# Designs tried in a protein design run: peptides against a protein of PDB entry 3C66. Part 156

Target 1, 189 residues: chain A of PDB entry 3C66
Amino acid sequence: KSWANLFEKNDFFFRYKFYLEITAYTRGSDEQHLKWSGLVESKVRLLVMKLEVLAGIKIAHPFTKPFESSYCCPTEDDYEMIQDKYGSHKTETALNALKLVTDENKEEESIKDAPKAYLSTMYIGLDFNIENKKEKVDIHIPCTEFVNLCRSFNEDYGDHKVFNLALRFVKGYDLPDEVFDENEKRPSK

## One batch from the design tools (peptide; made by RFdiffusion4, then SolubleMPNN)

Design b2_p27_8_s4 (from b2_p27_8, 11 letters changed)
Fold by OpenDDE base, seed 1:
Structure b2_p27_8_s4 (fold): chain B 189 residues (1-189), chain A 27 residues (1-27)
Amino acid sequence: as target 1 above (189 residues)
Amino acid sequence: DESEVDGRLIHRPGEEPVGSISATLVP
């Protein structure tokens, strides 16, 4: 199938067994997040290139659009909770304890001036070369290089109270609900 | 599918990324 057909949301999150999710977190202003997430997003292609050359990886395919969300985040503990719970269907229900910022509620007095955590997540679908034996594929090195590349770009990103970056390896059945439409059923185990 | 993933890499500024990112593939 042509690369063009791979960008249909409906197919991408069902196509692979494995996904790498890259999340940029910002507890600060929208402007700060735009700068940080934009930087992270701009480097994803370099990570893909590094993944593609690994012998165990058959395909590394980035999804073209980031997923964006924001929460009212009044405390540092809330920010830590977001970073811990986000990115897995198993744990994301904990985020229901926080107020999701939406276009409908963003102008409410309790939300407008509240501290916010912003999230931007990029996804890479991975297909592996499976041999007739149990194998471990380790992508630690390219992921570490990617993180170092993002963090070294600007000293302003040294404040972990504001800027954070996480990578998560997930199976398709454990993808966050955000990647599926309301009428879509998540992949089975 | 008996394949497993072990993978969360979190980075704090001034430190090396902490965690592991790997998949165990079972035929």
Scores: peptide ipSAE 0.364, ipTM 0.866, DockQ to the pose 0.800
Fold by OpenDDE base, seed 3:
Structure b2_p27_8_s4 (fold): chain B 189 residues (1-189), chain A 27 residues (1-27)
Amino acid sequence: as target 1 above (189 residues)
Amino acid sequence: DESEVDGRLIHRPGEEPVGSISATLVP
């Protein structure tokens, strides 16, 4: 990895106060996940365009690369837990109860044949127009339209037991550990 | 920063996305 690529990555997750996380979940095959996550990723630009036209949003900046992870996911309850706990530093510690699949352990017999949940996460940094008053910015509409666009592409994506999509609005200090290097300190509140 | 986020949208197929996704900006 070039020094320049590392620097650009590190600056992105410190640049904004607010981030929108878009996570595609798949409990199935790697091939199923590749198709689903690839579709979601391809539509992120359309969401950015819809966010940029909202009066309260000054900038919507997508990060260029998805973050990929996978867990051993033997039950539907485990899959629901992953969807509930992932995407926040406050809650991600609950995922330590599940076995993270790594390049080092993927060939272990207990992991190789186990049901897996795959995750692909896209990040959008958000800068807002701050007024001299308390203001609520609601992005429910563009996010809902984005989800509907992704889900309507193929009828197979209507199976919630396999394919899921979540959007999470988080502050920079509550970003998942995956976005920071081991030597980086989290943004302070 | 006293700004707050309330933002989790989970989509289950056949239903409208469940949750709120908003930021409360505090100057």
Scores: peptide ipSAE 0.366, ipTM 0.867, DockQ to the pose 0.801; fails the geometry check
Fold by OpenDDE base, seed 4:
Structure b2_p27_8_s4 (fold): chain B 189 residues (1-189), chain A 27 residues (1-27)
Amino acid sequence: as target 1 above (189 residues)
Amino acid sequence: DESEVDGRLIHRPGEEPVGSISATLVP
C-alpha cells in the first residue's frame, strides 16, 4: 500500500498517540518566510529518516502539507510569546491576545502594513515500540541535527530576531485546533 | 494513558538547541 493512501487528512491527526511538530517562524516579509519555511519543509524528510532508524520508533510518518498562519506581531516579546505558546492546545489560547491575519482582515489598514509573524508547521506522527515496561525514548539528537542543518544552510537564517525554528513533542489530544475541522472532535486523553 | 511527552526544542543561532524532546512510554 503506497504512502499516498495514508494521507487522508481526516485520519492522520487521530491515528497516532504522539506527534512531532516542526514550526518555522518568521518575523519579517512574506518572501523571507517563503524561503525559510520552504527550506525547513524540504529537510523534514531527512529528519524522518533519522527518526525511523531509532530502535524505539516503529513509524515516523510526515503529514504532507504545512499548516500556515500569521499574526500581527508588533514587538519581539510578542514574537517570543508566539514561539512559546503555539503548538499546544493547552497554551494556544494565549495567542488570542494577538490579531490573527485572515483573508477577511488582511487588507485592513491596521493589519496590511503591520509587522507580522508567519508560521509554517509540519507534523510527524510517531508510533513507538512499546515494551512491557516504562521506557523513555529520546529524540533530542536527530532533532538537534535537523535544526543545525536548517540554520546552517544560509547565514541569513542565523538572525533569531527574524527566523526561528522550534520542534514540539505533543500528544494527539493536545494538538492545535488548526489540525481539526470544525466538526471534528478532538482526541480524548 | 499515563504516557508523557517532554519535548520542546528551541534553537537560537549561535547556541546549542535548548530543551529536550522525549516521550515516556507507559504500557
Scores: peptide ipSAE 0.364, ipTM 0.865, DockQ to the pose 0.789; fails the geometry check
Fold by OpenDDE base, seed 5:
Structure b2_p27_8_s4 (fold): chain B 189 residues (1-189), chain A 27 residues (1-27)
Amino acid sequence: as target 1 above (189 residues)
Amino acid sequence: DESEVDGRLIHRPGEEPVGSISATLVP
């Protein structure tokens, strides 16, 4: 890895004031998640292209890799809670009520055979053209088109009990803990 | 920083995505 690539990776979550998070959720098998998340990831570049042409957006920069996590998810209510609470530092502490699956614990009998929710999250850093006035930038249209594109690809992805997709707009100080190394200080407000 | 985000879009199949996704920029 070039020093430039390492540096770009290390400063990505400090470089922008705003981030768009795209999370693919799967409550099912690892194979189901691999197909679903792979599809979503493959379409992120199209979303970036649509964001870049908006007058209010100066830069839309995708992070190069997804963040992967999985939780023991015994109920549908737990799955809804994950989708509600994930993606914000303010709310992610609620996920501590669920068992995070790790390489260290994945072979435990209580985890191995348990229903799981899988998460793959892509990040886009956003820089805006700020004028000398208060301005609202709405990205609803390109985000909706992106969701429709992913969901319409295969009829199997129409099962919301298994496959879900969410987009979240967050500020740098409210990014999830997963994007920072243990030695990194979270951006201030 | 007085800038704000309204930032969640959730999609259920057969429905339009629910939520708002925008940023309010303050100079």
Scores: peptide ipSAE 0.357, ipTM 0.860, DockQ to the pose 0.782

## One batch from the design tools (peptide; made by RFdiffusion4, then SolubleMPNN)

Design b2_p28_1_s1 (from b2_p28_1, 10 letters changed)
Fold by OpenDDE base, seed 3:
Structure b2_p28_1_s1 (fold): chain B 189 residues (1-189), chain A 28 residues (1-28)
Amino acid sequence: as target 1 above (189 residues)
Amino acid sequence: EDEVEGRIVADGNGNILEDKGMTLTLEP
């Protein structure tokens, strides 16, 4: 498949057995989130390059566009819950307890002025060199280096009640529903 | 069955809040 095809949604989320999810979280303003997520997104290519050179990784391909979502987030506990439950199909149903902000509801008085959590998620598809034996692959080093690359030296970004970055390693069948269209069938286990 | 374990959480200054590693065990 051409390089261009790797950035098309239609095949990307069915192509790999494993994915790395990079999520920038912001509990604050949309402006704060734009700055934070932009910083994270600008560094993803560096993570890809580090993954590509690891033994056992055959391919590391990023999906080029972030997935954007926001929730009404009235409490710190809600923000912790979002960060814990998001990014896995197994756990994302817990987010149904929160109000998802949509173009249809964003102007409602109860939503417009509510505290919000913003999420921007980047995906990297991973293919591994599979041998006919049990193999362990560790991608911890490039992931921790990525966290260091994304760090701001502005102390405001050190407020974990506002700004967070998460990396999650998931199987393709456990990807969030957001990556699939309504007419698409989720990959089977 | 393949096993995946991996989650890292940090603040915007790079302080690690959670580190569960980033490992994959591939089973033939």
Scores: peptide ipSAE 0.738, ipTM 0.960, DockQ to the pose 0.795
Fold by OpenDDE base, seed 5:
Structure b2_p28_1_s1 (fold): chain B 189 residues (1-189), chain A 28 residues (1-28)
Amino acid sequence: as target 1 above (189 residues)
Amino acid sequence: EDEVEGRIVADGNGNILEDKGMTLTLEP
């Protein structure tokens, strides 16, 4: 089935048992984040191409749009916590300790001038070649190559207190709540 | 049950900050 048919059915987050999450993090300005996330997003297609040619991978399909979120992030410890807890349903409840920035609250004085962490997340659905035996699949090489493709030679991007990139491998039932509508039931374990 | 382990974190210059691998074990 074509990628177009997948997106038309809005069942992307129910179709696969496994997903790769790619998140660009920025603790700074929205302008800084736009440049950083744009660079990362522009390279995702190259990662897909590398995944598709692996013998253990049957299908690698990217979701077309990033998920965007931002949090009030007053400390470096908060930024580390966001990066540690985000991307898994098991751990994302820890983010409730932080204030999510929304269109409704962004103009509040306590939020407007506060330090913020910005997140842009791309998803790749993965289907694997399964045999009637125990199989191990390793996608470390393509993922490391992707990190290298996203590198900037600008020294400002080397500040890990501001700019980071994360790749996370997750099961469909452990996807973050952001990928489901309020009326959708999370996939079962 | 299938097991998944995979997390890589890097800065904007490509320096690896965390590498827990990127592997899947499929059980029949």
Scores: peptide ipSAE 0.751, ipTM 0.962, DockQ to the pose 0.796
Fold by OpenDDE base, seed 4:
Structure b2_p28_1_s1 (fold): chain B 189 residues (1-189), chain A 28 residues (1-28)
Amino acid sequence: as target 1 above (189 residues)
Amino acid sequence: EDEVEGRIVADGNGNILEDKGMTLTLEP
């Protein structure tokens, strides 16, 4: 079965207790972000393959589409805040201090010409081999290897003020609001 | 309760800016 046919959106974000979030960040132009996020997204399948072979992982399933968002980001501090707070329901409320760019507001004069941070986020649902004992699973190696796979040989991509990549390990009940529809209840703890 | 600790941040050249590990502790 192709990954595309495995789960509908609603089923995917309720199916797993744990998720890996991969976010490409760009503080620059939409063209810069398209190139950067495209590179990252093209490598996600390789990360999945490496996760699937770990003894502690029963299943690693990617969600097929990225989540796209952008914020008005006038300062470097704002960009750092976005990267720190995004990807967790516990912390994402801090992003309310920034203006989310939408199709409805993107043509407003205050938004159109403003510096922006662009985000593209991929999700991997994780199912683990759980025993009736305390178990520790470490997925650091495949994640670090993924960072290496996403390396650009263009020196411009080494500017951390512009281009960044983040991996975040989260519980299903702590997923960002963006993954749920308005009528869906967030998974409980 | 299960514990999750996992965050890695890197630039576009793969330089690690933040590494808090990537670990799950499963409790029965």
Scores: peptide ipSAE 0.736, ipTM 0.959, DockQ to the pose 0.800
Fold by OpenDDE base, seed 2:
Structure b2_p28_1_s1 (fold): chain B 189 residues (1-189), chain A 28 residues (1-28)
Amino acid sequence: as target 1 above (189 residues)
Amino acid sequence: EDEVEGRIVADGNGNILEDKGMTLTLEP
């Protein structure tokens, strides 16, 4: 399928064995998150460009739409837990201990005024040049460069209790449930 | 089996809070 077809969900989350997840986290206001996530999202294309030129990478395709979620996040420990557990199917069940904010419940008094953690996640599908030998691919450099690109010089963004950015390298079968429709089966190992 | 090790966490100023690398070991 052409690059253009990757702008729609289609089979994007089935097409690759490996994905890079880029998540902007905000424990604060929706406005704060919008600014932070917008900054991160605006830089993703630059990461893709840097990934594409790596010899070990055959393809780096971004899914162009972010996945948005938010949780009631009463404590800093909850925020750390979210950041630790999110982005992997193996661990995401721990998030069930938190109240997911939905369109149906967002107006409930207990949720409306509660501290929230906001998550915006971008995905990059990765295809590698696989040789018939053991090979190690390292994408650390472009990822750290991306972190640097996303940095704000406003000191407020340095508050790790509020703003964080995570990059996670995952296998397709370990993608979060959010990327699959209810009728879709998770990729097998 | 292929092994993936990769997680980086940073604050909004680009300070690295966690760096577990970003590597894939491909096994034939």
Scores: peptide ipSAE 0.742, ipTM 0.960, DockQ to the pose 0.795

Design b2_p28_1_s2 (from b2_p28_1 with K5E K15N K18E E20K E21G V24L I26L)
Fold by OpenDDE base, seed 3:
Structure b2_p28_1_s2 (fold): chain B 189 residues (1-189), chain A 28 residues (1-28)
Amino acid sequence: as target 1 above (189 residues)
Amino acid sequence: EDEVEGFILADGNGNILEDKGMTLTLTP
């Protein structure tokens, strides 16, 4: 990683109170995931543009690089669990029941040939215009528009058992552990 | 305390599988 990349990471996940997570999921081959995640990642800038023009949003700042992970995913239920639990510190501990694929273990016989779920996650930091009153902000429209922008006309991408896309709206203190280094303390509530 | 509720799951054809909205309630 370039020196510039190290500095950008250090403050990004502490800078904002709120984050939008965009995760491309693939239960299949790494090649399938590369194509799918690449499509999703290529559209993130359009989501940012739509967020920036919403009333109440001061800043929508994308993190430049995706976070990538993969799990041994032997069943469809496991895949559903991953998609439900991933992206929140509150729930990610449930993923400990699955085997995370690492460079150290990827060549093990039990892992090498096992079905995999691949994850690529993009993060957008959000800053809001806070008034001295209770305010409700709704970002549903740009998020659903983004889902539509990521639509493929290839029928294979319509198989929800293989390809999915998730958007999750989280607080900074509820970001997944993956965004922090081992020596970093996560933001407090 | 601020409240966040936001989760959408869709397939690669844009079909929504799960939608919990995308809302933030800011409290001063």
Scores: peptide ipSAE 0.772, ipTM 0.966, DockQ to the pose 0.799
Fold by OpenDDE base, seed 1:
Structure b2_p28_1_s2 (fold): chain B 189 residues (1-189), chain A 28 residues (1-28)
Amino acid sequence: as target 1 above (189 residues)
Amino acid sequence: EDEVEGFILADGNGNILEDKGMTLTLTP
């Protein structure tokens, strides 16, 4: 199978049982987010390389494009909620309490000048070597190394109220709705 | 059933804010 087919949205999010989500968060300006998310995205290939060499991992394939979203985020508590609830179908409904910024509403006066949280999410599909025995796979080391690789020496990036990075390990049936088209049925449990 | 437990949150300087591990238990 050509690598090109692995990067098509319609097939990618149905192909694997497990996914690793990497999300760059920014509560600030779009310019701040562009710089921060760009840094994170530039390092994802290094995480893939570290995952591929683990004995329990058969395949680690990144999706080629980030998913972009933003919410009106008036409080720090709202920002914490976004970071806690985003990335899982089980919990993402909590985000309905916040206003999603869209192309249709971004110019509204109540939204245009409101504080915003920006999200850029990269996805890695994972396939594991399954033996005829119960097996525990730990990918904590590559993930923490990735966090270290994304470190900035600029003190501004140390403000956890503005810039954060999350890694989430999920099953395919628990992927966020954003990865599926309106006419697609999400994978079943 | 397979079990997945994995969540890490960090700031832009690499300080870990939350760590719930990053593990998968595969059950045949």
Scores: peptide ipSAE 0.774, ipTM 0.967, DockQ to the pose 0.811
Fold by OpenDDE base, seed 4:
Structure b2_p28_1_s2 (fold): chain B 189 residues (1-189), chain A 28 residues (1-28)
Amino acid sequence: as target 1 above (189 residues)
Amino acid sequence: EDEVEGFILADGNGNILEDKGMTLTLTP
């Protein structure tokens, strides 16, 4: 099978028990987000390389495309909520309190000029070397190294009220709804 | 049952804002 076939959406989010989510957050302009998310996305391959060499990891496969979303985000508290709740099916329902920006509603006056939080999320599927014993795997080091790799020398990116980066470690059945098509049943436990 | 705990939030300068670790406990 070609490398391209391994990363088709159709089975990627069903293939692994565990996923690492990398989300670039921007509360600002679309242009600001494009630059910030582009920087983060450009570094994801380096994270994959660091994960692949860990003894407990059998496979680390990135999904090829980011998931893009944006919310009306009128307050800093809303921005904190987005960053806390996004990326988990268990918690994402809290985001229903915010207005999701869509192609259908983006021109509405209440949305067009509203402050927005932009999200770009990359996914890495993880397969682990499982032994017939309880085993603990720690991927903290490569994740913190990735955070350091995403450092911008532009001082503007240091404003946590505008630009942030999150890494979330989740089970496949707890992936956000955005990764599944309407006709797809999410993985069960 | 397998247990996953992992969340890191940082700014664009690499300052860690929140760190809940990045661990997986595999239970056969």
Scores: peptide ipSAE 0.772, ipTM 0.966, DockQ to the pose 0.820
Fold by OpenDDE base, seed 5:
Structure b2_p28_1_s2 (fold): chain B 189 residues (1-189), chain A 28 residues (1-28)
Amino acid sequence: as target 1 above (189 residues)
Amino acid sequence: EDEVEGFILADGNGNILEDKGMTLTLTP
């Protein structure tokens, strides 16, 4: 199968047992988010390259398109909650307490001028070399190096109340609902 | 059962705000 077919959504989120999620967060304007998320997205290929050379990793395969969402985020506590709960099916139900911004509701007065948190998430499918013994794989080094690659020398990006970056390691059955179509069944445990 | 623990949060200057590791334990 060609690499091109592997980048299609069709079976990407069913193909691997494990995924790495990279999320750029912005509590500010859409323009601020576009610049920040663009920077993060431009570096993802470098993370993939570093993952591919780890002895325990058989394959690291990026999904080419980001998933984008935004929430009304009136408080700093709400922003912290989003960053803590997003990216896991086990915890994402907490986000139901916030108003999801959609094309249908974005022009409502209560939403249009409200503070917003923007999210752009990239996914990497991971396959590991399995031996007939209990094995521990640690991908902490390439992940922290990626955080450093995404650093900006602009002082504005140092405001953790506005710009953040998260990496989350999850099982396929614990992926967020956003990656599945309405008619798709979530992978079983 | 396989166990996964992995979460890192950082700001735009690369300062780590939260680090829960990034580890997978594979069980045959």
Scores: peptide ipSAE 0.773, ipTM 0.966, DockQ to the pose 0.812

Design b2_p28_1_s3 (from b2_p28_1, 8 letters changed)
Fold by OpenDDE base, seed 3:
Structure b2_p28_1_s3 (fold): chain B 189 residues (1-189), chain A 28 residues (1-28)
Amino acid sequence: as target 1 above (189 residues)
Amino acid sequence: EDEVEGFIKADGNGNILEDKGMTLTLTP
């Protein structure tokens, strides 16, 4: 599909059987998150290029826009839970215990001044060269290299209580609800 | 059935905090 089609949602989250999710996390201010997520997002194209040249990968297509979300995050344990549970439909229900920040509730006194975790998530659709035999594909190397590419020399970004990133490899039917519109049916298993 | 296992978490300095690998087993 043309590069132009990657600027629109269209059927992107239905095109592929597999997706790689890259999430930047910040437990702090929106300004801190903007800087951190911007750094991570700026490197995603380099990950795509490395994936494209791997044996067994037929296509690696990024969705061009990040998904943004934020939660009230009063404790470090809550922040760990977000990082563990987010990005998978089978586990994201655990996040219902936290208050999602929305345009409707952001001005509520209990939310406005609360500690927050911010999330920016990029998606890469993956298509593989399937043979008529069992095959194992390992994309660990480009993913760990991506982590290194996102390295900041600012010591503040080394605080894992504030700034983190994660890569998650998921099946299309296990994508989080955020990628689908209310009128869209989730891909079946 | 295809099997997917992949999760890596790191801090902003590139220190790996969690690594469950990044693999896919494709079955015909």
Scores: peptide ipSAE 0.767, ipTM 0.965, DockQ to the pose 0.803
Fold by OpenDDE base, seed 4:
Structure b2_p28_1_s3 (fold): chain B 189 residues (1-189), chain A 28 residues (1-28)
Amino acid sequence: as target 1 above (189 residues)
Amino acid sequence: EDEVEGFIKADGNGNILEDKGMTLTLTP
């Protein structure tokens, strides 16, 4: 079965207890972000393959589509805040201090010409081999290798003020609101 | 309760900017 046919959105974000989030960040133009996020997204399958071979991981399934968002980002501090707070329900409320760009507001004069941070986020659902004992699973190596795979030979991508990526390991009940529909109840603890 | 600690941030050249590990502690 192709990964594309494995899960509908609604089933995917309720199926696993744990998720790995990969976010590409760009503080610049939408064109810059398209190129950068495309590079990161193109490598996610390689990360999945590396996760699948770890002894502690039973299943690693990617969600097929990225989640796209953008914020008005007037300062570098705002950009750092986005990168720190995004991707967790516990912390995402801090983003309410920023203006989310939407199709409805993107043509407003205060938004149209404002500096923006663009985000593209990929999700991997993780199922682990659980024994009847306390177990520690470390997925640091494949994640670090993924960072290396996303390296661009374009020197412009080395500007951390513009281009970054992050990996975040979260519980299903701590997924950001963007992954759920308005009528869906967030997974409970 | 299961514990999750995992966050890595890097630039487009693969330089690690932040590393909080990437670990899960599973409790039966």
Scores: peptide ipSAE 0.766, ipTM 0.965, DockQ to the pose 0.823
Fold by OpenDDE base, seed 5:
Structure b2_p28_1_s3 (fold): chain B 189 residues (1-189), chain A 28 residues (1-28)
Amino acid sequence: as target 1 above (189 residues)
Amino acid sequence: EDEVEGFIKADGNGNILEDKGMTLTLTP
C-alpha cells in the first residue's frame, strides 16, 4: 500500500489504535492565530522524527492537514474549559455549552464581534512494538522537546491568556467527532 | 486493557502550564 493512501482521511483515523494530538490555541484575532498555529505546525515534522527513533514506536505517521475550529469565548474560564475538554470524545460534549463559529453564523452580530478562541489540531497515528509481556512506553521527552521547539522569543506569545499549545495522547475510539464524517462509525472500544 | 495517560499544556514561550505525563501501558 502506498504512503499516499495512508494520508487519506478515510483510512487514517481507523488505521491506528493510538493517536497523539497537537493543538495550537489562540484567544484573540484570526491573524494572531494564523501566525501562532503556523509556527506550531511547522515543527510537527521534527516531533515525528523524534518519535520514529524511539525503540517502543514502530510507526509515527502525521496526518497531512490540521483541523480548524473556533468558538465564541467570552470568558477566561471558557478558554480554560476548551483547553481541558477538547480532543477527547469523553469530554468534548462540554463544548456544546459554547457556540461553534461556522461559515453560516460568523456574520451574526452576536458572533462577529465576540471574543473567539481558535484551535488548530494536528494528528499523529502511532503503532507500537508489542511483546508478549506488559510494556510501558514513555514519549514524554520528545513531547517536551517539541514544546521547546515551538517557543517564541516574542514576549506576546508568553501571554497564556492568549497563546497556548497542548499535546494529548488518546485511543482511536476516543478521537473527537471532528475527525469522522457523519456517515462514519467511530472505532469500537 | 491498554492504559493511556498523556496531556501537556504550555504557553507560547515554552513554559509548561500542565503536565500529566505521556505514557502508554500495553497489555498482552
Scores: peptide ipSAE 0.768, ipTM 0.966, DockQ to the pose 0.814
Fold by OpenDDE base, seed 1:
Structure b2_p28_1_s3 (fold): chain B 189 residues (1-189), chain A 28 residues (1-28)
Amino acid sequence: as target 1 above (189 residues)
Amino acid sequence: EDEVEGFIKADGNGNILEDKGMTLTLTP
């Protein structure tokens, strides 16, 4: 199916019941993050291809653009919290304890030179074949293969205090607030 | 109700740091 008919943002995040989130994390420089996130993003198409051929998956549809965010991240514990809490509406409120970096505040002295965590998130909408029976779908193999595809042979990328990757499987009503416009109401349970 | 359990975290060398599986249970 042509990715050319990628739905507008507003329709995409209402269209599916389930989403797979791929997030690249960097606690370091913006340059480090650009290289790392670019590597991860370049491999997402391969994950989609593997998902599309699984029994029980009707559609795997990637959103075209990553979502970018960054936080002031003074400690390693803050970085672990970001990685644990980001990507779910149920848990993302914990991130309110951290300072979100914005275009309006990025030049403030307290923010400009502060340690930062950078996040780039790709979304895949998933539709499943519904049978008249209880069914368990397992997408673990494609996801672990994707992690392997994102491997760098540069030892610097092995520092888990700096570079990480996560995949999260969520319901549409539990998507992060970042995917909705201010005037949009999130899907109901 | 449908149940979703899925979270995997790894470093840049592909070492798995956390694996909670990646499964969906569809209930009609």
Scores: peptide ipSAE 0.770, ipTM 0.966, DockQ to the pose 0.804

